Peptides against a protein of PDB entry 3OGK. Designs and how they scored, part 166

Target 1, 307 residues: chain A of PDB entry 3OGK
Amino acid sequence: ATPDRLSRRFPNLRSLKLKGKPRAAMFNLIPENWGGYVTPWVTEISNNLRQLKSVHFRRMIVSDLDLDRLAKARADDLETLKLDKCSGFTTDGLLSIVTHCRKIKTLLMEESSFSEKDGKWLHELAQHNTSLEVLNFYMTEFAKISPKDLETIARNCRSLVSVKVGDFEILELVGFFKAAANLEEFCGGSLNEDIGMPEKYMNLVFPRKLCRLGLSYMGPNEMPILFPFAAQIRKLDLLYALLETEDHCTLIQKCPNLEVLETRNVIGDRGLEVLAQYCKQLKRLRIERGADEQGMEDEEGLVSQRG

## One batch from the design tools (peptide; made by RFdiffusion4, then SolubleMPNN)

Design b1_p24_3_s1 (from b1_p24_3, 16 letters changed)
Fold by OpenDDE base, seed 2:
Structure b1_p24_3_s1 (fold): chain B 307 residues (1-307), chain A 24 residues (1-24)
Amino acid sequence: as target 1 above (307 residues)
Amino acid sequence: KQKEIEEKRKKLEELRKERLRDYD
């Protein structure tokens, strides 16, 4: 489909999702004005798709100019922007979005590649947005944003239900968790075990409604922080957890209401057996092949075709 | 143990990078 054909056929379009090609192919095989570039689509949105409130770009090339044009064209009518695995923009583009789209409900940059100039975009979002429901910059590396701004967002956006972040130290998010009273989903952060402070995270308090969780670098020493509400957990992202097979078994046994599990092959056949035994409400299981250390313990961490 | 954790973290970072290259 071409942008112009889309607008002619669907002038009242409210939601648009565009999927580009895999990143490896984007730069070498896609013309600058078509395919993986959002520019022609943003132009069409600006001119002809005046009711568009939701935009999802997946694996697209997005420039700051594209974001600026989109922001100004849709302004407070834009409710959802998802830059999913996109590239080509900087935080200036994000700043434009949050400056002009102050009623945005969903802002996603998950796994996007960008140049970070400053943390102003998150600050601006914190200062002016009260509508945010979903904030997702999971699998990104922001170094210049403030956890205090995230806390402010949680305080001001009472409908905030899902937040996925990069590698924030979890202890820096204590204020955020306290403020995010309606938060149901959290992914990301960084658990940094310190030899000598085994209870570093034991006093971490999560939002009471939290039921979808994925903590990066969670090891067996940190895992017990989930136990008080493990029965409430419905989704676990253990892809970037530092859990062994036995740890998986321990945690899974405590999550009888688990519906979605994402993990690595380290779960093993044993973990899958435990999962089948204890998690009768499981709806989705994703097992990715990890570069787990090839050792004797890896034999137990292999998922066989029987499992 | 700390060294082991760091190594695991490194592997996970590599996994992250690989995931970005994979077709979804």
Scores: peptide ipSAE 0.341, ipTM 0.863, DockQ to the pose 0.411
Fold by OpenDDE base, seed 3:
Order: C-alpha cells, then structure tokens, then sequence
Structure b1_p24_3_s1 (fold): chain B 307 residues (1-307), chain A 24 residues (1-24)
C-alpha cells in the first residue's frame, strides 16, 4: 500500500508497522525512491494520520529529519516508536523524539545502526519522561550515554518493565537495578569475567520481578547469580552467553518455568534433552548456529538432525 | 582460558554482526 491509500482507508489509524527489505539486499545501491525510506510515510503521518500513536519501522532508512518531523507531528500523542534494524539517523534524531514526545512509553532502537553524536537523548529522556514502559537499544553501540541517566529513568518511570541495553558494564547498572523496582525484563549489558575476582558479580541485586533475562557474555562463573531466582525465569536469551553445553544443562535444570529460550547450537543434544525434561512450559526455542558452525564449539556442542 | 574467552567473544560479535545483516 502507499501512504496516501493508507490514510484514505484508515484515517483513524493508531498503529503502523512498516517493513523494509533485508539490509543484505541493499548493497549500498538503494534508489532514492525505494520503499525502504520512511520519508513519504512520515509525511503522510504528519498530514493525515493524526491519531497515530504507535510507529514501528523495521529495516527502514530513517533520517534525522524524518524523526524530527514525526516527533513534532505526533508530540505527546506518540506512545510507541520502534526503530527496528533501521539506519540513516543519528542521536540528534533520537533527541528530537524524546524532546517532543515526552509521554512515549516504548522506545526501541534494537539492532539499529546510527551515528552517535552525544548522550543527550538519554539525558533528555531521563529529565522529562515518567511514562516509559519499554526501553530497548539492545545490540547497539552507545558509548556516550550515561548509566546514571538510565538509573534516573528507572526511578522516574514507575511502569518501566522492560529494558534492553547495549554493552554497559553490569556493575555500572547496580543503581539502575535498585531503582527499577517493577522491571520484568532485562537484556544486554556486559559481564566481564575477572579470573582474579570470580565473585565480581555475585553481589548483584536484580529487580524482584525479573523473569526475562539475557546477560551478554555471561559465563559459568557468573551464571550462579541467576540461581536465586532461576525458578521464576520465563525467558532466557543465551544467544550471547559464554555457556557451554554442560552450563546450559545446569541452568536449564534450574528454570522449570522457562517459556522462551534463545541460544546457540552449543546447547547440543544434551541440552535439548535436559530442556525437554525440566522445562515443560517451553513455548518457543530459538537456536542460532552461525557462531558454532564457525568452530566455536566441538561436536559435543552441536545439535544433531534429531534436535 | 582468558584467550579462549576473548576468542569466543569475538565470534559472538561476528554472530551479532551477521544477525544485523540477515536475521528478520
């Protein structure tokens, strides 16, 4: 459908999701009039979709100007913005969004590529937002944002239930975890094993309601930090954990209420057997093979055709 | 062991990059 046709048919549209083509198909040869640009849609939103409160762009080209126009057009009526695997914008665009959309509840930039100019967008969000429920910049590279702003957001946004971040050192998020009393989901961060200090993370206090978790680079030495609340875990993202097959078995056995597991081929047939034995509530299983096929694990860590 | 962890991290980073490109 075209933007104009959409507005004509659904002038009271509240939620819009647009999907572009996979980035691999772009080969830096994207025509200016390619449907992967959000510009014509943002123009239509600004002019004719005055009830739109939720926007999800997936694999789209999004400029700062597009974000600025969207922000000003929807302002506090915008409740959800998802820039899912998008590109073409900078943190200036994000700043415009959080400056003008002060009642935004969901802000997602997961797996988006952007130019980082500064950390002002997160600071502005921290200073003015009290509505945020979901903040997700998982698998992004922000070097200029402050964990203190994340803590402030947690303190001010009582309904904050899901936060996914980039590669913050987990110890820098202690204040955030203490403030995020209602947090149910956390993904990302960075666990940095210190062989000389195996207890480095043992005193981490997680939010009491935490049940969906994915700690990046979690190894077997850090895994025990989950044991006190493993029984309440419903979703695990182990895609970027440093767990071997046996570690998977150990952790899975402690998570009888697990509903969603995302991991790598390293789980192996043994891990799948343990999963089947102990996780009777499992609804979704995702197994990535890319890293393991590249020789990350031995044959013991491979899932056979049976699994 | 530290070297092994670093190598695994590197491979995971590569996986993340691949995911960014191809996974939808």
Amino acid sequence: as target 1 above (307 residues)
Amino acid sequence: KQKEIEEKRKKLEELRKERLRDYD
Scores: peptide ipSAE 0.342, ipTM 0.864, DockQ to the pose 0.458; fails the geometry check
Fold by OpenDDE base, seed 1:
Structure b1_p24_3_s1 (fold): chain B 307 residues (1-307), chain A 24 residues (1-24)
Amino acid sequence: as target 1 above (307 residues)
Amino acid sequence: KQKEIEEKRKKLEELRKERLRDYD
């Protein structure tokens, strides 16, 4: 089998990345032969890949038992675990990982689907880890984790440089931002506009090194919070921002050092023109379709084939 | 305006759900 062949050929393997089929296939019965389950790989890791420190599962089925076995097998030697668009596990599996792998540097669950039992995994991580550099549970639905634990992580992990989270109220993360002195990247959170309090977020202070940013539900009223450091921004994720075409133009003009932009079709040809004019260092551009084409109010922001 | 914001939020949530099913 493929796992056996790998371990025999590369017994000193340090990094492993496995890719399953596109997520659409995961909604049906998945035959074992397509390689969608990590179980046989975890077995090989546990038995034969004793130098493995980086594991990346993409679009794989991962059980709590798999995570527990992996955690115990690699323990503090595991530096990177990425559960990228995976499914099949619960927060118990995450708890096992952070309990046994106390020197983990990168922990990613972005876009993974799981059952949330409690917030213990983040608490355990906060209480015992000082090595974390990257924490990413972007586009996940955690309702039982505490922003206080995130703050503790920021305080204790001196090398923490990238954090992507779910829908925390941004004001609950004030302590986190204050503690995260070396943070360069932040994505997620939730900006919740209050018509009765238009300046709700104006006093928000970001880490001084922040240059990669994506704030969920950021609208034109909140956008000015970026202006003091807009020239420092190198990556901007506007995929889940509530910005119209003109708002995009306004923000883009203030980001002359922008290298990566991710946004929706709402940017429009006008936004792309402004981008080309002001962002000469742009390296990557991602434009998604979806909500805007499905009848959002800013229907004028269509990207044509000109852009 | 509040209703408009909630509608936009709902659309973005739908987009997130769609993305979970999409090919990349």
Scores: peptide ipSAE 0.350, ipTM 0.865, DockQ to the pose 0.431; fails the geometry check
Fold by OpenDDE base, seed 5:
Structure b1_p24_3_s1 (fold): chain B 307 residues (1-307), chain A 24 residues (1-24)
Amino acid sequence: as target 1 above (307 residues)
Amino acid sequence: KQKEIEEKRKKLEELRKERLRDYD
């Protein structure tokens, strides 16, 4: 498919999703004329797709210029931008998006690779957006953004329901959690265990509606912070938790309404048995490579039982 | 024990980096 053919056939297109090559291919020698660059598509969007409000680029090369052009072309009509596992841009491109698209509802850059210039994009988003529903920069490395901007976003965006972030210290997100009254999903952050202060996170208060959760580096000492609302948890991302087999068993037993579990092979046979026993609503199970055991080959398994 | 936690964190970080390069 070519961009020009798309616009001719569907001039009133509202949503566009483009998939590039697998990430591994993006690091290899890529011909200049391969379909992985969004540039020709952005040109077509700018010129001919006047009703487009949702754009999803997956595993594509996206430049700052592409983002700038897209931002200016769609402006407040752009409701969704997903840079899903993309590369080639910097935070300047993100700044352009949030500057010009002030009514954006979904902004995703999960697992994208980019160069960080500053934290202005998140600040600009915080200062001007009140429409945001989904913010996702999970599995990214930002060092120059502020948790305060995230808190401001939560305060100003009353429809904010899903937020996935990088490695913010969880205690720095206390204000965010208090402000995000309608938040249903949170992933990321960083729990930093202190042996000298085992109760460091015990007073952490989560949003009342939180039911999809993944806390990075959560260990057995931090796990009890979930117990008060474990019964309402529907999805757990334990891929980057510091839980052993026994810890998995403990937590799973407290989550009878769990529908989605993502974890590592550390769950073990015992954990799987407990899961089967206590989580009768389970729809999806993802088991990935264990970081716990050095020398084991990477194994990934996905089971979906949509009954 | 603290050292063990740090080692686990390093391994998880490596896993994250690998995931970014993998097809999923």
Scores: peptide ipSAE 0.335, ipTM 0.860, DockQ to the pose 0.415; fails the geometry check

Design b1_p24_3_s2 (from b1_p24_3, 11 letters changed)
Fold by OpenDDE base, seed 2:
Structure b1_p24_3_s2 (fold): chain B 307 residues (1-307), chain A 24 residues (1-24)
Amino acid sequence: as target 1 above (307 residues)
Amino acid sequence: MEEERRRRREELEKLRAERLRDYD
């Protein structure tokens, strides 16, 4: 489809999702003139799609100028922006979005690649937004943003229900979790083992409504922090957990209401058996190859055709 | 245990990096 054809057909369009080429193809083969750039779409949005409140770019090239134009064109009418696996922008573009779109409810940049100039965008968001429901920069590398701004967002945005972050130390998010009273989903962070402080995470208190969770680098020593609310967990992302087969079994049996599980093949046939036994409400199971596959000598750590 | 955890973490970090480049 072309931008102009879209606006002519649907002048009152409220939601737009554009999918570019796969990331690998974008990197290697897409010249500037091919459909991977959002620029012509942003132009069309600015001129002709004046009812648009939701924009989802997936695997698109997005410049700061594009974001600035979009931000100014839609301003407080923009409720959702998803930069899903996008590239080409910097944090200046994000700053423009949060500066001009102060009523944004969903801001996603999951798995996007960008140049980080500063943490001003998150600070600006924290200072002015009270509408945010979903914040997702999972699988990104922000080093210049402050967990205090995340806490401020949680305090000010009472409808905040889903937050996915990069590699924040989980202990830096204690204030955030305390403030995020309505949070239902959290993914990301970083659990870091300290041999000198084995119980460093045991006092971590999660929001009472939390039921969708994925903690990066969670090992068996940290896993018990989930046990107090394991029965209310409905979704687990264990893709980047440091859990072995037995650890999976231990956790899964404590999550009888689990509906979605995402993990690696380390779950093994044993884990799948336990899953079948204890998780009768399971709706989706995602098993991916893990880095540990190469070291697996034991059949128990492998998913067979039986599973 | 710390060294083993570090190694596994590094492997997962590599996995994450690889997945960001994968075709989906």
Scores: peptide ipSAE 0.387, ipTM 0.873, DockQ to the pose 0.385; fails the geometry check
Fold by OpenDDE base, seed 3:
Structure b1_p24_3_s2 (fold): chain B 307 residues (1-307), chain A 24 residues (1-24)
Amino acid sequence: as target 1 above (307 residues)
Amino acid sequence: MEEERRRRREELEKLRAERLRDYD
């Protein structure tokens, strides 16, 4: 489909999702007129898709200029922007979005590659947005953003239900969790072992409605922090957890209402058996092969093709 | 245990990096 054909056929389009080619293609010479650039689409949105409130770019090249144009064209009408596995922009582009789109409800940059200039975009979002429902920069590398701004967002955005972040130290998010009273989903952060303070996370208070969770680098020592509310967990992202097969079994047994599990091959056949036994509401299971499984000689950590 | 945890963390970091490259 071309932008012009889309607008002619659907002038009242409210939601647009565009998918580019795999990111590997970006390592090759890509012509400017390649379908991977959002520019022609942003132009069409600006000119002819005046009712568009939701934009999802997946695996596309997005420039700051594209974001600026989109932001100014849609302004407060833009409710959703998803930059899913996109590249080519900087935090200046994000700043433009949050500056001009004050009523944005969903902002996603998950797995996008960008140049970070500063943390102003998150600060601006914190200062002016009260509509945010979903904030997702999972699997990104923001080093200049402040957890305090995240807390402010949680305080001001009462409809905030899903937040996925990068590698914030979880203890820096205590204020955020306290403020995010309606939060149902949290992914990311970083759990860091401290031999001198093994219980440093034990007093962590999670939002009461939290039921979808993925804590990065959660090991067996930190896992007990989930036990008080494990029965209400519906989704677990264990892809980046430091859990072995037996740890998986332990946790899964405590999550009878689990609907979605994402993990690695380390769950093993044993973990799958336990999952089948205890998680009768399971709807989706994703198992990825990790690098850690290649080094494990332990048969329990392998999911066989027979299982 | 600490060394093992460190090793596993590094492996997960590699996995994350690979995922971010998104070759598919």
Scores: peptide ipSAE 0.388, ipTM 0.875, DockQ to the pose 0.352; fails the geometry check
Fold by OpenDDE base, seed 1:
Structure b1_p24_3_s2 (fold): chain B 307 residues (1-307), chain A 24 residues (1-24)
Amino acid sequence: as target 1 above (307 residues)
Amino acid sequence: MEEERRRRREELEKLRAERLRDYD
């Protein structure tokens, strides 16, 4: 479908999801000639889709101008913006979104590639938004944003339930976790081992409702920080954890209510066996191949075709 | 142990970077 056809057929459209590389089943819905640019869609949104409150771009090329146009066109009516694996924009585009869309509830840039100019977008969000429910810049690199702004967001946004971040040092997020009283999901951060301080993270306090978690670079020494609330964990993202097969087994045994697990092949057949034994509520399992496969000499660390 | 952890972290960082590039 073309943008113009969409607006003519559905002038009252509230939610739009576009994929730059559609699956074969959706190939006929998105013309190949659009090259994955959101520009023609943003134009159509601005002109004809006045009730649109949710926009999801996946694998699209998005410019700052596109974001600015979208922001101004929808303003406080925009509740959800997901830039999922998008590219072509800078933090200026994000700044425009948060400046003009002050009632945005979901803001996602997960796995998007962008140029970072400054941290103003997060600061602006912190200063003016009280509606945010989901903030997700997982698998992104921000070096110029402040953990303090994240804390401010948590304090001001009482409905904040899911936050996924880049590589913040976890200890810098102590204030954030304290403020985020209703947080159910957290992914990202960075756990950094210090030989001089083996218990560096043992006093870390997580939000009481936290049940979906993925801590980047969590190793076996840090893993015990999860044990006090492991029974309430429903989702684990271990894709970027530094856990071996045995560590997986240890953690999984402590998570009987686990519903979703994302991990690498390092879980091995043994880990899968333990998972099957202890996690009877499991609904989704994602196993990816990782670079650690090259270092695993032991066959036990590999998932076989039977697993 | 620290060196091994560092190496593994670097591998994961490379993996993350590769995934990001697959979308360019």
Scores: peptide ipSAE 0.374, ipTM 0.873, DockQ to the pose 0.287; fails the geometry check
Fold by OpenDDE base, seed 5:
Structure b1_p24_3_s2 (fold): chain B 307 residues (1-307), chain A 24 residues (1-24)
Amino acid sequence: as target 1 above (307 residues)
Amino acid sequence: MEEERRRRREELEKLRAERLRDYD
């Protein structure tokens, strides 16, 4: 499809999802006129798609100029922006989005590759947004953003239900968790074991409605922090957990309402047996290869409800 | 134990980095 044809056919389009080529192709020699650039689409959006409120770019090249144009064109009408595995922009582009789109509800940049200039975009979002429902910069590397801004967002955005972040120290997110009263999903952070303080994380208080969780670098010593609410967990992302097979078994046994599990092959046959035994509501299982088994393909299984 | 945890973390960090380059 071409941008010009889209607007002519669907002038009242409210949602647009564009998929580019696989990430591997984005890092290779890309011709100047490669269809992976969002520029012609942003131009079309700006000129002809005046009812567009949701934009999802997946594996596309997005420049700061593209984001700026999109932001100004859609302004407060933009409710959803997903930069899913995109590249080519900096945090200046993000700043433009949050500056001009103050009623944005979903902002995603999961697995996007970008240049970080500063943390102003998150600060601006914190200062001016009260509509945010989903914030997702999972598997990104932000070093200049502040956990305090995340806390402010949680305090100001009453409908905030899903937050996925990068490598924040979990203890820096205590204020965020306290403020995020309606949070149902959290992924990311960083658990850092301290041999001198084995109970470092035991006093963490999670939002009461939290049921979808993925804590990065959670080991067996930290895992007990989940036990008080393990029965309400419906989704676990253990991809970046430091859990062995037996640890998986221990945790899974405590999650009888688990519907979605994402983990590595470290779960093993034993973990799968335990999963089958204790998690009767399981709907989706994703097992990815471990770092040590780079040659093995990821297995994604849809567990059919055998009624 | 600390060294093992560090090693595992480094492996996961590598996995993360690789995932960003994966086709899926």
Scores: peptide ipSAE 0.366, ipTM 0.866, DockQ to the pose 0.374

Design b1_p24_3_s3 (from b1_p24_3, 12 letters changed)
Fold by OpenDDE base, seed 5:
Structure b1_p24_3_s3 (fold): chain B 307 residues (1-307), chain A 24 residues (1-24)
Amino acid sequence: as target 1 above (307 residues)
Amino acid sequence: MEEERERRREALRRLRAERLRDYD
């Protein structure tokens, strides 16, 4: 479909999702006139889609100028922006979005590739937004943003229910967790082992409603921090956890209400058996191949055709 | 044990980087 045809047929469109070519094609085979650029769509949104409140770009090329135009055109009417696996923009584009779209409820840039200039976009969001419900920059590399801004967002956005972040030290997010009283989902962070302080994370207090969780680099020493509320866990992302097969078994046994599990093949057939035994409410299982497991000849850490 | 854990962390970081590039 072309942008102009869409607007003519659906002038009152409220939600738009555009999918570009697979990412592999974007990096290796970008035709100059590829429909993977959002520019013509942003132009159409600005001119003809005045009721549009939700925009989802998946695997698209997005420039800062595109984001700036979108931000100014939709302003406080924009409730959802998802830059899903997009590329071509910088944090200046994000700054424009949060500056002009002060009532945005969902901001996602998961797995997007961008150039980081500064942390101003998150600071601006923290200073002016009170509507945010979902913030997701999971699987991104922000080095210049502040955990304090996340805390401020949590304090100001009472409807904040889902936050996915990059590699923040979890202890730097203590203030965030205390402020985020309605948070149901958290993914990301970084758990860093300290030999001198084996209980470094044991006093970490999570939001009371937390039931969807994915802590990056969680090992068996840190895993017990979940035990007090393990029965409450409905979704668990272990894709980037440092858990072995036995650790998976231990954790799964404590999560009888688990509905969604994402993990690596390290769970093994044994872990899958335990999962089937203890997690009777399981609805979705995702198993990815782990790079770390190719070197571990531990036959127990492989998912066979049985699983 | 610590060296092994760090190696695993690095492997996961590489996996993450690969996913960012190639995951469809």
Scores: peptide ipSAE 0.299, ipTM 0.840, DockQ to the pose 0.422; fails the geometry check
Fold by OpenDDE base, seed 3:
Structure b1_p24_3_s3 (fold): chain B 307 residues (1-307), chain A 24 residues (1-24)
Amino acid sequence: as target 1 above (307 residues)
Amino acid sequence: MEEERERRREALRRLRAERLRDYD
């Protein structure tokens, strides 16, 4: 479909999702009108899609100008913006979004590639937004944003239920977790082992409603922090956990209500057996091949073609 | 053990980077 055809057929469109080609092909996408660029769509949104509240760009090229135009066109009517695996923008574009769309409920830039100029966008979001329900910059590399702003967001946004972040040290998020009383989902962060302080994470207090979790670099020493609420866990993202097969077995046995598991091949056939035995409510299982499994000849860390 | 853990962390960082590039 073309933007103009869409607006003519659906002038009252409230939600739009656009999918571009995989990033591997983006280097060949020189023309601005190829369809991999959001520009023509943003133009159409600005002019003709006055009721649009939700925008999801997946694998699209998005410029700061596109974001600025979108922000100004929709303003407080924009409730959802998802920049899913997008590229081409900087934090200036994000700043424009949060400056003009003060009632945004969902802001996602998961797996997007961008140039980071500063942390002002998160600060602005913290200062003015009280509507945020979902904040997701999982698998991104923000170095200039402040955990304090995340805490402020949690304090001000009472409906905040899902937050996925980059590589924040988990201890820097203590204030955030305390403030995020209604948080149900958290992914990301960074658990950093300290040989001199093996229990540095044991006193972490998670939000009481937390049931969807993915802690990056969680090893067997940190895993026990989940045990007090493991029975309420419904979704685990272990893709970036430092858990071996036995660790998977240990954790899975404690999560009888697990519905979604994302992990690597390290779970092994044994882990899958344990999963089948203890997680009767499992709905989705994603197993990826990790780079760490390629070098490990450990038979237990491999999922066979039968399993 | 620490060296092995660091190797694994690096492997996971690579996995993350590969996923971020979205070659599929």
Scores: peptide ipSAE 0.308, ipTM 0.843, DockQ to the pose 0.353
Fold by OpenDDE base, seed 4:
Structure b1_p24_3_s3 (fold): chain B 307 residues (1-307), chain A 24 residues (1-24)
Amino acid sequence: as target 1 above (307 residues)
Amino acid sequence: MEEERERRREALRRLRAERLRDYD
């Protein structure tokens, strides 16, 4: 489909999702005519799709100019922007979005690759947005953003229900968690073990409604922080957890209401058996092959073809 | 134990980095 055909056929389009090629192809020389660039689409959106409130770009090349044009064209009418596995932009583009789209409800840049100039975009979002419901920059490499801005967002956005972040130290997010009273989903962060302080995270207080969770680098020593509300957990992302098979079994047994589990092969057949036994409401299971499992002699960390 | 944990953490970081480059 071409942008012009879309606008002619659907002038009142409210939601648009565009998918580019797999990310591996984005590292290669992609011809300009491949359709991987959002530019022609943004032009069409700006000119002809005046009812558009939701935009989802997946595996697209997005420039700062594209984001700026989109931001100015849709302004406060833009409710959702998802830059899903996109590339080509900088934090200046993000700044433009949050500056002009002050009523944005969903902002996603999960697994996107970008040039980070500063943390101004998150600061601007914190200072001016009160509408945000979903913020997702999971699996990104922001180094210049402030956890204090995230806290401010939580304080100001009463409808904030889902937040996924990069490698913030979890202790830096204590204020965020306290402020995010309606938060239901949190993914990311970084749990960092300290030998000198084994109970470093034991006093973490999570939002009362939290039921979808994925803490990066959570090990067996940190896992108990989930136990007080494990029965409330409906979704677990353990892809980047430092849990062994037995740890999986321990946690799964405490999550009888689990609906979605994402983990690695380390769950093993034993973990799958425990999952089947205790998690009768399970709807989705994702098992990814882990690189760490190749070096570990533990035969128990393999999911058989039957599993 | 600390060395092992760090090794595993680094492995997961690599896995994450690889996923960012992989298809899907």
Scores: peptide ipSAE 0.312, ipTM 0.844, DockQ to the pose 0.407; fails the geometry check
Fold by OpenDDE base, seed 1:
Structure b1_p24_3_s3 (fold): chain B 307 residues (1-307), chain A 24 residues (1-24)
Amino acid sequence: as target 1 above (307 residues)
Amino acid sequence: MEEERERRREALRRLRAERLRDYD
């Protein structure tokens, strides 16, 4: 369907999800000639979809102008914006969204590629939003945003339940975790081992309701920080954990209520056996081929080039 | 051990970067 056809058929549309590369079943819904640009859709939203509250763009090209137009057109009526694996925008576009859409509940830009100009968008969000429930910039590279703004968001947004971030040092998020009393899900951060301080993270206090977790670069030395609440964990993202097969077995055994596991092939057959034995509530398992094989290939490749 | 851990971190960072680039 074309944007114009959509608005004519569904003028009261509240939720829109667009995919740049739809699966075969959706090919009839998105014209091939529109490529991956959101611009025609944003134009249609601005002109004709006055009840739209939720927008999800997946694998689409999004410009700052598109975001600005969307922000101004929907303003405080926009409750959800998901930029899922999108590209083409900068932090200026994000700033426009948070400036104009002050009642946004879900803001996602997971795995999106963008140019970072400054951290103003997160600061603006922290200063003015009290409605946020989900904030997700997982697998993004922000270097100019402040952990203090995350803490402010947690303090001001009492309904904040899910936060996924980039490579913040976890210790910089202590204030955030203390403020985020209703947080159920956290992914991202960065655990950085210090040989001189093996217990660097042992005093880390997580929100009491935390049950969905993925800590980046968590190794076997840091893994014990999860043990006090492992029984309440329902979802684990171990995709970027530094755990070996045996470490997986140890952790999985402590998570009898695990419903969702995302990990790499390093879990191995043994880890899968342990998973089957201890995690009877498991609903979803995602196993990706990980960097462990690529790291060995790169090391072999580097050795072969030096030889 | 620290060097190996850092190598693994770099590998994961590369994996993450590759996933970001797969859309360009």
Scores: peptide ipSAE 0.319, ipTM 0.848, DockQ to the pose 0.291; fails the geometry check

